# Ledger of designs, part 33: peptides against a protein of PDB entry 4LZF

Target 1, 155 residues: chain A of PDB entry 4LZF
Amino acid sequence: GGRLVVFPNGTRKELSADGQTVKVMFFNGDVKHTMPDQRVIYYYAEAQTTHITYPDGMEVLQFPNNQTEKHFPDGRKEITFPDQTVKTLHPDGREESVLTDGTIIQLNPDGSKVIQFNTGQREIHTADFKRREYPDGTVKTVYSDGRQETQYPTG

## One batch from the design tools (peptide; aimed at target 1 F27 A47 H51)

Design b2_p18_6_s4 (made by RFdiffusion4, then SolubleMPNN; from b2_p18_6, 6 letters changed)
Fold by OpenDDE base, seed 4:
Structure b2_p18_6_s4 (fold): chain B 155 residues (1-155), chain A 18 residues (1-18)
Amino acid sequence: as target 1 above (155 residues)
Amino acid sequence: SVEFPDVDGEAAEAYTYP
């Protein structure tokens, strides 16, 4: 059958009969739960944070503020903020944020920024300019020196 | 990262359930 081990400090270790499930309940309220699928669920009682590690290298962090972080084996991180904004951090240094309104914000490793608005407008930020692209094909550019240009779809 | 307490130590009691 299952086994319970009690330590002098109050830590408890529960072992399933098949040995596939191990639950350690630490004296401080922390929990480590090893599952048959080899995922390990860590609960940090003081931080109220859950950390799940998967055998493929995937990690999931769940914070008490409802923030969730996924750490993918490829080095990508996906952060779901409490407001449900999803930010993806790519291994190449690119960052992408998807806002709840459908706006996508991309930060590139070169420091450039691209905003894809939910209206279909796109804004490109570089060191030299900000450019707004409109769905009709109009393009407005504001340069860092204050110069402005407008390109119309008709040329 | 949060550090877990050590589980090192002698068991005070061990129970085996049927």
Scores: peptide ipSAE 0.038, ipTM 0.693, DockQ to the pose 0.059
OpenDDE base, seeds 1, 2, 3, 5: peptide ipSAE 0.027, 0.030, 0.027, 0.029; ipTM 0.570, 0.641, 0.589, 0.602

Design b2_p18_7 (made by RFdiffusion4)
Pose (drawn by RFdiffusion4):
Structure b2_p18_7 (pose): chain A 155 residues (1-155), chain P 18 residues (1-18)
Amino acid sequence: as target 1 above (155 residues)
Amino acid sequence: SAREAYEAHKAKAERELA
């Protein structure tokens, strides 16, 4: 029916009957679970943070302010902030934010960006211009040279 | 911050459990 082992330093280890699951309760209050599928779940008592390592290389951190960070094996990093905005950082430097109100912000490493407002408008920033596109078909652009352009709807 | 607290605790746990 499993075993409990208590070490001189105060660390406790609990093994399941099949030995597949191991729980370690460290003297400092940290808790580690090793699961049969080799997931490792580590709880940091003082920092109140959980770190989960998956066999496929994925790592997940849960911070006490309810922020979650996911690290994918390829280098992608996904952050869920407490407000539930999801921000994805790609290794090439691209950043994408999907806010709960529906706004999407796409930032390129060269500094260009595309903003998709929940209102249906779209904004594109490049080295040459800033552009705003409207649901009615109107396009408004401000160029680097200071000129401003309005493209009116066909209708 | 939450991240700094985690890194500090992780370094402390590594020293204590070494």

Design b2_p18_7_s1 (made by RFdiffusion4, then SolubleMPNN; from b2_p18_7, 8 letters changed)
Fold by OpenDDE base, seed 2:
Formats: sequence, structure tokens, C-alpha cells
Structure b2_p18_7_s1 (fold): chain B 155 residues (1-155), chain A 18 residues (1-18)
Amino acid sequence: as target 1 above (155 residues)
Amino acid sequence: SEREKYEEAKKKAEELYA
């Protein structure tokens, strides 16, 4: 059978019969659960936050506001906001947000921004211009000097 | 922020159980 250890401070430790599952219920309300797959689930009672660590180095944070953060071993971070927007932070400094309507917003390390609208339109922001690309092949560019250029599709 | 609360709670836990 399993084993229950109760410490004088009120902390409880439950061990499975095989010893592969360990649940520690700390006196402060925190809970640490070690699973047979070697993932560790830590619940922080004061913050009401769940932290899961995986043996490959993956980490998952679940916040009480329904925000989830995934920290990948490669240094990438994925944040799912309460509104279900997903933001990915890449190790190279690139950030990508996917909105619930399918709009994708990319922030590049050079400060440029690309918006892929759900309509198929694309907007590119650089230091020198803003460019709107339309599904029909029309491209409108507004340069930082105020010049505007329209490129029409080759029919 | 929720993250700050987590970081504080994590720090407290590490101090209590390290």
C-alpha cells in the first residue's frame, strides 16, 4: 500500500505503493505532485498558480486569470492570454501574436512590424514606410517623408 | 501582476522548503 507521512508542522506526504507518485501537501496550502512521468506539478496556494515542470525542461504556468505560459527548452515562450490570444516570444527576439479572429501580428528584432489580417490584407511597418498589401495584388506604400505610392496588380 | 504573485510565491516556497 501507499504511505502517508504527517509532519509536526502539518505538512503531509503521500507516497504511492510503487513510490512513483509523491504528493506533498505543505502546511501553507502549497501542493507538490511528482508524477510517474517525472513531471512535477506545483500549486502555489497564495498565488493560486500551477507550475508544471517536465523532464525535458518544458515549463507550464497556469495563472488564476486563465493565462497560460509555456516555456520551451529552446528558450521560446508561448503565452495564451485569457481572451485566447496567443503570443509567442522567440529566442531571436521576434514576437508573434495570433488573435482570435486569425489576425497575426509579428514584431521583428529590427523594430519592423507585420500584420497579416484575416481579410488577407498584409501591413508592413518599417522605419521608412508603412505598406499595405491587398489580396488583389494592389500595394499601397506610405513613406516616412509623406510620399505615397500605389502599385497596381499586373493584369 | 499574476506573474509577480507567482514569482513571490515561488520565492517564499523556495525559502520555506529549500
Scores: peptide ipSAE 0.319, ipTM 0.874, DockQ to the pose 0.820
OpenDDE base, seeds 1, 3, 4, 5: peptide ipSAE 0.307, 0.313, 0.303, 0.303; ipTM 0.869, 0.872, 0.866, 0.869

Design b2_p18_7_s2 (made by RFdiffusion4, then SolubleMPNN; from b2_p18_7, 10 letters changed)
Fold by OpenDDE base, seed 4:
Structure b2_p18_7_s2 (fold): chain B 155 residues (1-155), chain A 18 residues (1-18)
Amino acid sequence: as target 1 above (155 residues)
Amino acid sequence: SALEKFEEAKKKFEELNA
């Protein structure tokens, strides 16, 4: 059978019969649950946050506001916001946000920004210009000097 | 933020397990 250890401070430790599952319930309400697959589930009672660590170095955070963060072993982070926007932070400094409407916002390490709208329009922001590309092939560019250029589709 | 609260809670938890 399993074992239950109750400490004088109110901390409880539950061990499975095989010893592969260990649950520690701290006196402050925090929980540490070690699973047979070596994942560790932390619950921080004051923060109401669940933190899962995996043997490969992956971490998952679940916040009380319904935000979820995944920290991948490669250093990538994926944040699901309460509004279900998903933001990916890449190790190279690239950031991608996918909005619920299907709009994709990319921030590049060079400071450029690309917005792929759900309408099929694309907007490119650089130090030198803002460019809007339309599905028909029209391209409008506003340069940093205030010059504007429109390229019409060849058809 | 929620992240700050987590980091504080994690720190407190680590202190309790030290």
Scores: peptide ipSAE 0.314, ipTM 0.868, DockQ to the pose 0.789
OpenDDE base, seeds 1, 2, 3, 5: peptide ipSAE 0.312, 0.299, 0.309, 0.289; ipTM 0.869, 0.864, 0.869, 0.862

Design b2_p18_7_s3 (made by RFdiffusion4, then SolubleMPNN; from b2_p18_7, 10 letters changed)
Fold by OpenDDE base, seed 3:
Structure b2_p18_7_s3 (fold): chain B 155 residues (1-155), chain A 18 residues (1-18)
Amino acid sequence: as target 1 above (155 residues)
Amino acid sequence: SPLEAFEKAKEKAEKLYS
């Protein structure tokens, strides 16, 4: 019930019997696979990269170095690096990295940086200071002018 | 970069399939 079309240039097109699956094998080694759920899977042979596009605008890239990228319809990008660090790029310019140990690093559009350590400590970097917050409520601040301040917990 | 390699391959493919 399926069909195979062979073009003079060597490209081959396979159609399933129900017409819901189409596989195009290009003469250069690239492959385009259209699935019943309307996702399209591209394989680029030269780059050894898989590119999946979804009807809602979602895109997924799988690179040969084991890096994966998700490009969301809202403009957000999520990158999973080979070391399994996950970096999220938000449309507002905010960037967040989640390390494998649970540490979260946030880069804000104003240039400030926040590190939430897995120990419960938090470090805040601004143009004016670096601040360390401890689980017991102690806060240590080093200002750009060289001042140092310690705020002790109440109690 | 892998992304750059992909972009180049995609551009090349688009020209081949037209």
Scores: peptide ipSAE 0.266, ipTM 0.860, DockQ to the pose 0.922
OpenDDE base, seeds 1, 2, 4, 5: peptide ipSAE 0.254, 0.257, 0.258, 0.254; ipTM 0.856, 0.858, 0.857, 0.857

Design b2_p18_7_s4 (made by RFdiffusion4, then SolubleMPNN; from b2_p18_7, 14 letters changed)
Fold by OpenDDE base, seed 3:
Formats: structure tokens, C-alpha cells, sequence
Structure b2_p18_7_s4 (fold): chain B 155 residues (1-155), chain A 18 residues (1-18)
């Protein structure tokens, strides 16, 4: 059978019959589950936040506003916002956002920005120019010096 | 960070029940 331990401070520890699952209900309302797969689920009662840690170093945070953050062992972070936008922060400093309409926004470490629109158009921002690429192969560039260039598709 | 505050709470709870 399982085992229940009650501590003098009111903390309760429940062990499964096989000892593979441990549930600790702390006196402050926090709850810790240790699972057979060595995943640890910690619920912070005051913040209403769930923190899951995996043996490989993966961490998942679930916030009361429905935001979810994944912290990968390689230093990458993935944030799912309440509006379902997904933002990925790469260890090299690159950031990518995927909007619900399919638009992808990339911020590069050099400060350049690339927007891939759901229409198939692409916009590139650098220190030197802003460029719009169209699905037909037309490219329009506005340079920082005020020069404008249109490259027409080779038909 | 919020995460650091939570880790401190967990450590306090571990010490009280060890």
C-alpha cells in the first residue's frame, strides 16, 4: 500500500505503493510531484504557476495568464503568448516570432529584420536598406541614402 | 527573476521538512 507522512508543520507527503510517485503538499499550499520518469512538477500556490523540470534539463513554465515558456538545455527559449504567438529566442541572439496568421518575423543579431508575410511577400530591413520581395520576382529596394531601385522579374 | 523567487520557496520548504 501507499504511505502518508504528516509533518508537524502540516506538510503532507504521499508515496505510491511502488515508491515511484511522490506527492508533497507543503504547508504554504505549494505542491510537488515527482513522477516515475523523474519529471518534477512544482506548483507555486502564491503565483499560481506550474514549473516542470525534466531530467535532461528541459524546463516548462505555465503562467496563470496562459503563457507557456519552454527552456531548452541548449539555452533556447520558446514562449507561447496568450494570443498564441510563438517566439523563439536562440542562443546566438536570433529571435523568431510566428504569428497566428502565418507571418514570420526574424530579428538577427546584427540588427537586421526579415518579415515573411503570409501573402508570400518578404521584407528585409538592414542598416543600409529596406527591401520588399514580391512573389512574381519583383524586388523593390529603398536605400538609406534615398536611392530607390526596382528589379523586375526576368520574363 | 520570478523563477528565482520560486526556487527559494522550494529550498525553504525542503529545509523545513528534512
Amino acid sequence: as target 1 above (155 residues)
Amino acid sequence: SPLEKYKEAEEKNKKLNS
Scores: peptide ipSAE 0.137, ipTM 0.785, DockQ to the pose 0.273
OpenDDE base, seeds 1, 2, 4, 5: peptide ipSAE 0.098, 0.087, 0.088, 0.089; ipTM 0.763, 0.755, 0.754, 0.760

Design b2_p18_8 (made by RFdiffusion4)
Pose (drawn by RFdiffusion4):
Structure b2_p18_8 (pose): chain A 155 residues (1-155), chain P 18 residues (1-18)
Amino acid sequence: as target 1 above (155 residues)
Amino acid sequence: LPTKAELKAHRAATEAAA
């Protein structure tokens, strides 16, 4: 029916009957679970933070302010902030934010960006211009040289 | 919030002490 082992330093270990699941309760209050599928779940008592390592290389951190950070094996990092905005950082430097109101912000490493407003408008920022596109088909552009352009809808 | 590196360092120290 399993075992409990208590070490002189105060660390406790609990093994399942099949030995597949191991729980370690460290003297300092940290808790580690090793699961049969080799997932490792570590709880940091003082920091009140959970770190989960998956066998496929994925790592997940849960912070006490309810922020979650996911690290994918390829280097991608996904952050869920407490407000539930999801921000994805790519190793190449691209950043994408999907806010809960529906706004999407795409930032390129060269500094260019595309913003998709929940209102249906779309903004594009490049080295040459800032552009705003409207649902009615109107396009407004401000160029680096200071000129401003309005492209009116066909209708 | 602690950094991932700080958490890994804490964990390594805790497991060594255990």

Design b2_p18_8_s1 (made by RFdiffusion4, then SolubleMPNN; from b2_p18_8, 10 letters changed)
Fold by OpenDDE base, seed 1:
Structure b2_p18_8_s1 (fold): chain B 155 residues (1-155), chain A 18 residues (1-18)
Amino acid sequence: as target 1 above (155 residues)
Amino acid sequence: NPSREELLKREAENEAAA
């Protein structure tokens, strides 16, 4: 009970007997699957990329170099790079990268940068200074005017 | 890698041609 529609341009559309699955094979080699759960799986032949769209608005791109991009309905974008670094781009312009060693790098909309090292040290970069905070409470600041300041912990 | 925009454009073109 399935159907096959062949278009003049060479595109072919296959409908399952139950009508729950649709497969479109486009003239340029791209393929689109509409699934019973309303997922749409699109394969871009030239780019060798898979694009999955979900009913809730989630999108997943899978690239041939093993990079994966998730596009969330709230506007967030999450990129898993081939090296397994995960970068999240937030709608407010904030970016966060989580490295495989546990280091977290935050880029803020104001241009400041915060690095949370896996050692517990934190480094803050602003237009005016670079500041390193140590687990023992020591804080070292290098100001743009060349001054260097160390704040020592109590005790 | 191609951008999401480029991919969506290609998809739209395919849909329009059918």
Scores: peptide ipSAE 0.463, ipTM 0.917, DockQ to the pose 0.817
OpenDDE base, seeds 2, 3, 4, 5: peptide ipSAE 0.456, 0.460, 0.459, 0.458; ipTM 0.915, 0.916, 0.916, 0.916

Design b2_p18_8_s2 (made by RFdiffusion4, then SolubleMPNN; from b2_p18_8, 11 letters changed)
Fold by OpenDDE base, seed 5:
Structure b2_p18_8_s2 (fold): chain B 155 residues (1-155), chain A 18 residues (1-18)
Amino acid sequence: as target 1 above (155 residues)
Amino acid sequence: LPSLEELKEREKKIEEEA
């Protein structure tokens, strides 16, 4: 059978019969589960937040406002906001946001910005220009000096 | 919302007290 250990401070520790699962219920209401698959699930009672650590180094946070954060072993961070926007922060400084309408916004380390619209149009922002690419292959560029250029599709 | 680091510190603190 399993075991229950009750500590003087009110912390309780439950051990499964097979020893594969450990549940600690801390005196403050926090709960820590060590699972057979070696993941650790910590529930922060005051913050009402769940923190899952995986043996490969992945960490997942689930917040009470429905925000979820994934911290990858490679240093990448993925945030799913309550509105279901997904933002990815890359170790190289690149950031990508996927909006619910399908629009993708990319912020690059060099300061450039790329917007992939749900219409198939793409807009590139640099220090030197704003460029709009259309599904038909037309490309319109407005340069910082005010010059405008249209490149027509070949086909 | 608390940061991951803040949460880890809370976890460490509560485990040390237990």
Scores: peptide ipSAE 0.341, ipTM 0.890, DockQ to the pose 0.947
OpenDDE base, seeds 1, 2, 3, 4: peptide ipSAE 0.337, 0.327, 0.339, 0.320; ipTM 0.888, 0.886, 0.890, 0.884

Design b2_p18_8_s3 (made by RFdiffusion4, then SolubleMPNN; from b2_p18_8, 8 letters changed)
Fold by OpenDDE base, seed 4:
Structure b2_p18_8_s3 (fold): chain B 155 residues (1-155), chain A 18 residues (1-18)
Amino acid sequence: as target 1 above (155 residues)
Amino acid sequence: LPSREELLKKKAETEAAA
């Protein structure tokens, strides 16, 4: 059958009969599960956080406030906030937030910002201007100097 | 919330002390 090893410091190690599953219950309350699929599930008792590491390099952090962070092998980080907003941080420095209403906010490495509203309108922020694009093709630009320009759709 | 780095550090410390 399985085995239980109890250490003097209070750490306990449980081994399954097949040897494919290992559970370590550390003296401090942390718990580590090594699974047959080679994923490791670590529970931080103090932080009340679950940390799953996968053999492909994927990591998932589950925080007590219902925030989840995914760390992808490609360097991308995806944060699901308690409000269910999903923020993706890309290795190139680009950030994208998807709000629950469908609005997408993109922060670009060059400092520009793009908001894709759920209405189909898009707003582009740069150092030089703020531009609103409307579904009908109208574009309104407010420049940093206060100048405004409207571009009307053709047709 | 703790950072990934902070957690990993704590994990390493815990595992080393076990």
Scores: peptide ipSAE 0.590, ipTM 0.942, DockQ to the pose 0.940
OpenDDE base, seeds 1, 2, 3, 5: peptide ipSAE 0.590, 0.586, 0.584, 0.587; ipTM 0.943, 0.942, 0.941, 0.941

Design b2_p18_8_s4 (made by RFdiffusion4, then SolubleMPNN; from b2_p18_8, 8 letters changed)
Fold by OpenDDE base, seed 1:
Structure b2_p18_8_s4 (fold): chain B 155 residues (1-155), chain A 18 residues (1-18)
Amino acid sequence: as target 1 above (155 residues)
Amino acid sequence: LPSREELLKKLAETEAAA
């Protein structure tokens, strides 16, 4: 019950019987699928890249090197690199990277940096100091003026 | 890798040519 339309340039359009699925195979090898759930799956033949768009504004790019990019409606971007590191870029300029070992690296808009190590230690870098926090509650701070301070856990 | 904007531009061009 479906239909096939063949255009003079070689583009082909397949329509399902219910009209809810449309597949366009373009002359250049690109493919566009419109699905019943209103997502659109586009394959760029030259780039060998899959691009999925959702009705809520979400977009997913899947590259041939196994990199995946998610573009959220709020402007956030999430990149999964081939090594499985996940980097999130926020609209306010904040960046967060989650490494495969569980380490989290945060870059803040004010220039500060926070590293949450998989050991439970945390390191904070600001314009005024570098601070290391330990799981037992000990905190060591090196200030920009050269002063060093150790804060011991209470109890 | 191509940018989102580059891919969208290519999509528009391909659809216009079809």
Scores: peptide ipSAE 0.384, ipTM 0.888, DockQ to the pose 0.947
OpenDDE base, seeds 2, 3, 4, 5: peptide ipSAE 0.379, 0.380, 0.383, 0.380; ipTM 0.887, 0.888, 0.887, 0.887

## One batch from the design tools (peptide; aimed at target 1 T11)

Design b2_p19_3 (made by RFdiffusion4)
Amino acid sequence: AAAAAAAIAAAEADAAAAA
Pose (drawn by RFdiffusion4):
Structure b2_p19_3 (pose): chain A 155 residues (1-155), chain P 19 residues (1-19)
Amino acid sequence: as target 1 above (155 residues)
Amino acid sequence: XXXXXXXIAAAEADXXXXX
């Protein structure tokens, strides 16, 4: 039916009957679970933070302010902020944010960006210009040289 | 990423044609 082991230092270990699941309760209040599939779940008592390591290389952190960070094996990092904005950082430097209101912000490492407003408008920033595209088909552009352009809808 | 790149390329091509 399993075993409990208590070490002189106060650390406790609980093994399942099949030995597949191990729970370690450290003297400092930290808790570690090792699962049969080799996932490791670590709870940091003082920081009130959970770190989960998956066999495929993925790591997940849960912070007490309800922020979650996911690290994918390829280097991608996904953050869910408490407000539930999801921000994805790519190793090449691209950043993408999907906010709950529906706004999407795409930032390139060269500094260019595309913003997709929940209102249906789109904004593109480049080295040469800032552009705004409207649902009615109107396009408004401000160029680096200061000129401004309005492209009216066909209709 | 591909969609944002296409949107930027299309906006640059449109601005070049207008010029």

Design b2_p19_3_s1 (made by RFdiffusion4, then SolubleMPNN; from b2_p19_3, 12 letters changed)
Fold by OpenDDE base, seed 5:
Structure b2_p19_3_s1 (fold): chain B 155 residues (1-155), chain A 19 residues (1-19)
Amino acid sequence: as target 1 above (155 residues)
Amino acid sequence: MEEADKAIKEAEERAAKLR
């Protein structure tokens, strides 16, 4: 059978019969679960936040406002906001945001920005120009000097 | 996290003393 240890401070430790699961219920309401798969689940009672650590170094944070953060072993972070927007931060400094309407926004380390609209249009922002690419193959470029260029599809 | 870890460590130390 499982074991229950009750400490004088009110902390409780539950051990499964197989010894593979350990649950610590702290006196402050925090809970720590050590699972058979070696993941550790922390629940912070005051913050109402769940923090899962995996043996490969991945971490998952779940906040009471429905925000979720994933911290990958490679240094990448993925944030799911309460509005269900997903933002990915890459170790190289790239950022990608996927909006609920399907729009994708990419920020590059060089300061350039790419927007993939849900309409199939793409907009590229650089120091030198803004470029709009249309689904029909038309490309419109507005250069920083005010020059405008339209490239028509070869059809 | 530190308080939880401290509480665990204190609990584990107490549990070790009860063995």
Scores: peptide ipSAE 0.047, ipTM 0.742, DockQ to the pose 0.007
OpenDDE base, seeds 1, 2, 3, 4: peptide ipSAE 0.026, 0.027, 0.028, 0.029; ipTM 0.654, 0.635, 0.660, 0.659; seed 4 fails the geometry check

Design b2_p19_3_s2 (made by RFdiffusion4, then SolubleMPNN; from b2_p19_3, 9 letters changed)
Fold by OpenDDE base, seed 2:
Structure b2_p19_3_s2 (fold): chain B 155 residues (1-155), chain A 19 residues (1-19)
Amino acid sequence: as target 1 above (155 residues)
Amino acid sequence: MAEADAAIEEARAAAAARR
């Protein structure tokens, strides 16, 4: 049968009959589940936050405001915000945000920025220029010196 | 005793990492 251990500090440890599932209920209200698949589910009672650690090094955080964070073994981090925006932070310092309207915002380590709008327009920001690409193939560039260039589609 | 102490230390370390 299962086993329940009650410690003098109020912490409780429940073991399944097979010993593969362990539930620790800490005196502070935190709860730790160790599962047969070796994932560890930790609940922080004060913060109302769930932290799942997987044996491959994946981590998942669930916050009370409905934010979710995934920490990948490769160092990538994916954040789903309460508004359902998804932000990915890459190990190289690149950041990508996908908005609910389908707009994609990329921030590069060099400080450049690319916005792919849901309209099919693209905007590129660099130290030297801001460029708008249109679905018809028109490209408008505004350089840092104030010069403007329009490239018309070759069609 | 050792299991109780380990459980306290684990809870404390986990709580500290989130503050």
Scores: peptide ipSAE 0.043, ipTM 0.712, DockQ to the pose 0.010
OpenDDE base, seeds 1, 3, 4, 5: peptide ipSAE 0.041, 0.042, 0.026, 0.041; ipTM 0.716, 0.688, 0.651, 0.716; seed 4 fails the geometry check

Design b2_p19_3_s3 (made by RFdiffusion4, then SolubleMPNN; from b2_p19_3, 8 letters changed)
Fold by OpenDDE base, seed 4:
Structure b2_p19_3_s3 (fold): chain B 155 residues (1-155), chain A 19 residues (1-19)
Amino acid sequence: as target 1 above (155 residues)
Amino acid sequence: MAEADAAIARARAEAAARR
């Protein structure tokens, strides 16, 4: 019950029997799938990239280097790099990278950076200082002018 | 760069399929 339409330019269109799935194989090698759930899967043959668009506005890009990008309807972007680092870009300009070792790097809109190390140590970078926080409560600050300060935990 | 070129190719291919 399916249909195949072959266009003069070499493009082929396959329709499922129920009409809910459409596959277009373009003359340039690109492929477009329209699915029953209304997602559209577009494959760029030259770039070897897959682009999925969802009816809710979600987009997913899959690159040949194994990078994946998710574009959320709220404006958030999530990039999974080939090394499996996950970077989230927030609409407010905040960025968060989660490394495979569990380290979390946050870049704030004000230019400050926070690194949460897998050891439980935390480092805060601002225009004025770098601060290292240790799990025991020790805090070491190196100011931009070269001054250093150590705060010791109580006890 | 490659994605931009692919997008152009897509637009052309989709336009051709609508004829």
Scores: peptide ipSAE 0.052, ipTM 0.715, DockQ to the pose 0.010
OpenDDE base, seeds 1, 2, 3, 5: peptide ipSAE 0.043, 0.036, 0.041, 0.041; ipTM 0.712, 0.699, 0.721, 0.707

Design b2_p19_3_s4 (made by RFdiffusion4, then SolubleMPNN; from b2_p19_3, 16 letters changed)
Fold by OpenDDE base, seed 5:
Structure b2_p19_3_s4 (fold): chain B 155 residues (1-155), chain A 19 residues (1-19)
Amino acid sequence: as target 1 above (155 residues)
Amino acid sequence: MEEFEEEIERAREEAEKRR
C-alpha cells in the first residue's frame, strides 16, 4: 500500500502504492503533488494559487480571481482574465487580445495596432495613419496630416 | 529529512515570488 510520513513540524508526505504519486502537505497549508506524468502541482494556501509545471517547461498559474496564465517554453504567455479576455504575449513583443465578443486587438512590435472587430471591420493604426477596412471592401484612411482618403470596392 | 527541508524552502520561495 501507500505510505504516509508525518514530520515533527506537521508536514505530511504521502506516497501512492505504486510510488508514482507524491503528495506533500506542508505545515503552512501549501500542497505539492508530483504526478505520474511528471507534472508538479503546487498549491499556495495563503495566495490560494495553483501552479502547475510540466516536464516540457510549460507552466500554468491559476489565481483565486479566476485568472489563468500559461507560460510556454518558447517564452509566449497566455493570460485568461477573469472576464475571459485572452491576452497572448509573444516573444517578439507582439501582443494579441481576444475579447469575449470576438474582437481581436493586436499590438505589433513596430507600435502599430490592428483591431479586428466582430463585425468584420478592421482598423489599422500606424504612426502615419488610421485606416478602417469594411467588409464590403471600402477602405477609409485618415492620415496624420489630416488628409482623408476613401477607396471604394471594385464593382 | 533533508529532502523535506529543501522542499519546504522551495515552496516558500515559489510562494514569495508569486505574491
Scores: peptide ipSAE 0.028, ipTM 0.654, DockQ to the pose 0.010
OpenDDE base, seeds 1, 2, 3, 4: peptide ipSAE 0.024, 0.023, 0.026, 0.024; ipTM 0.609, 0.601, 0.625, 0.609

Design b2_p19_4 (made by RFdiffusion4)
Pose (drawn by RFdiffusion4):
Structure b2_p19_4 (pose): chain A 155 residues (1-155), chain P 19 residues (1-19)
Amino acid sequence: as target 1 above (155 residues)
Amino acid sequence: FDDSDTEPAPLPQSIKDFL
């Protein structure tokens, strides 16, 4: 029916009957679970933070302010902030934010960006211009040289 | 008994940054 082992230093280890699951309760209050599928779940008592390592290389952190960070094997990092905005950082420097109101912000490493407002408008920023596109078909652009342009709807 | 895995892991730098 399993075993409990208590070490002189105060660390405790619980093994399942099949030995597939191991739980370690460290003297400092940290808790580690090793699962049969080799997932490792580590709880940091003082920091109140959980770190989960998956066999496929994925790592997940849960912070006590309810922030979650996911690290994918390829280097992508996805953050869920407490407000539930999801921000994705790509290794090439691109950033994408999907806010709960529906706004999407896409930032390129060269500094250009595309913003998709929940209102249906779209804004593009490049080295040459800032552009706003409207649901009615109107396009408004401000160029680096200071000129402003309005493209009116066909209708 | 296997006496390994009795010391807690140190905090990762990411948790230190968070704190």

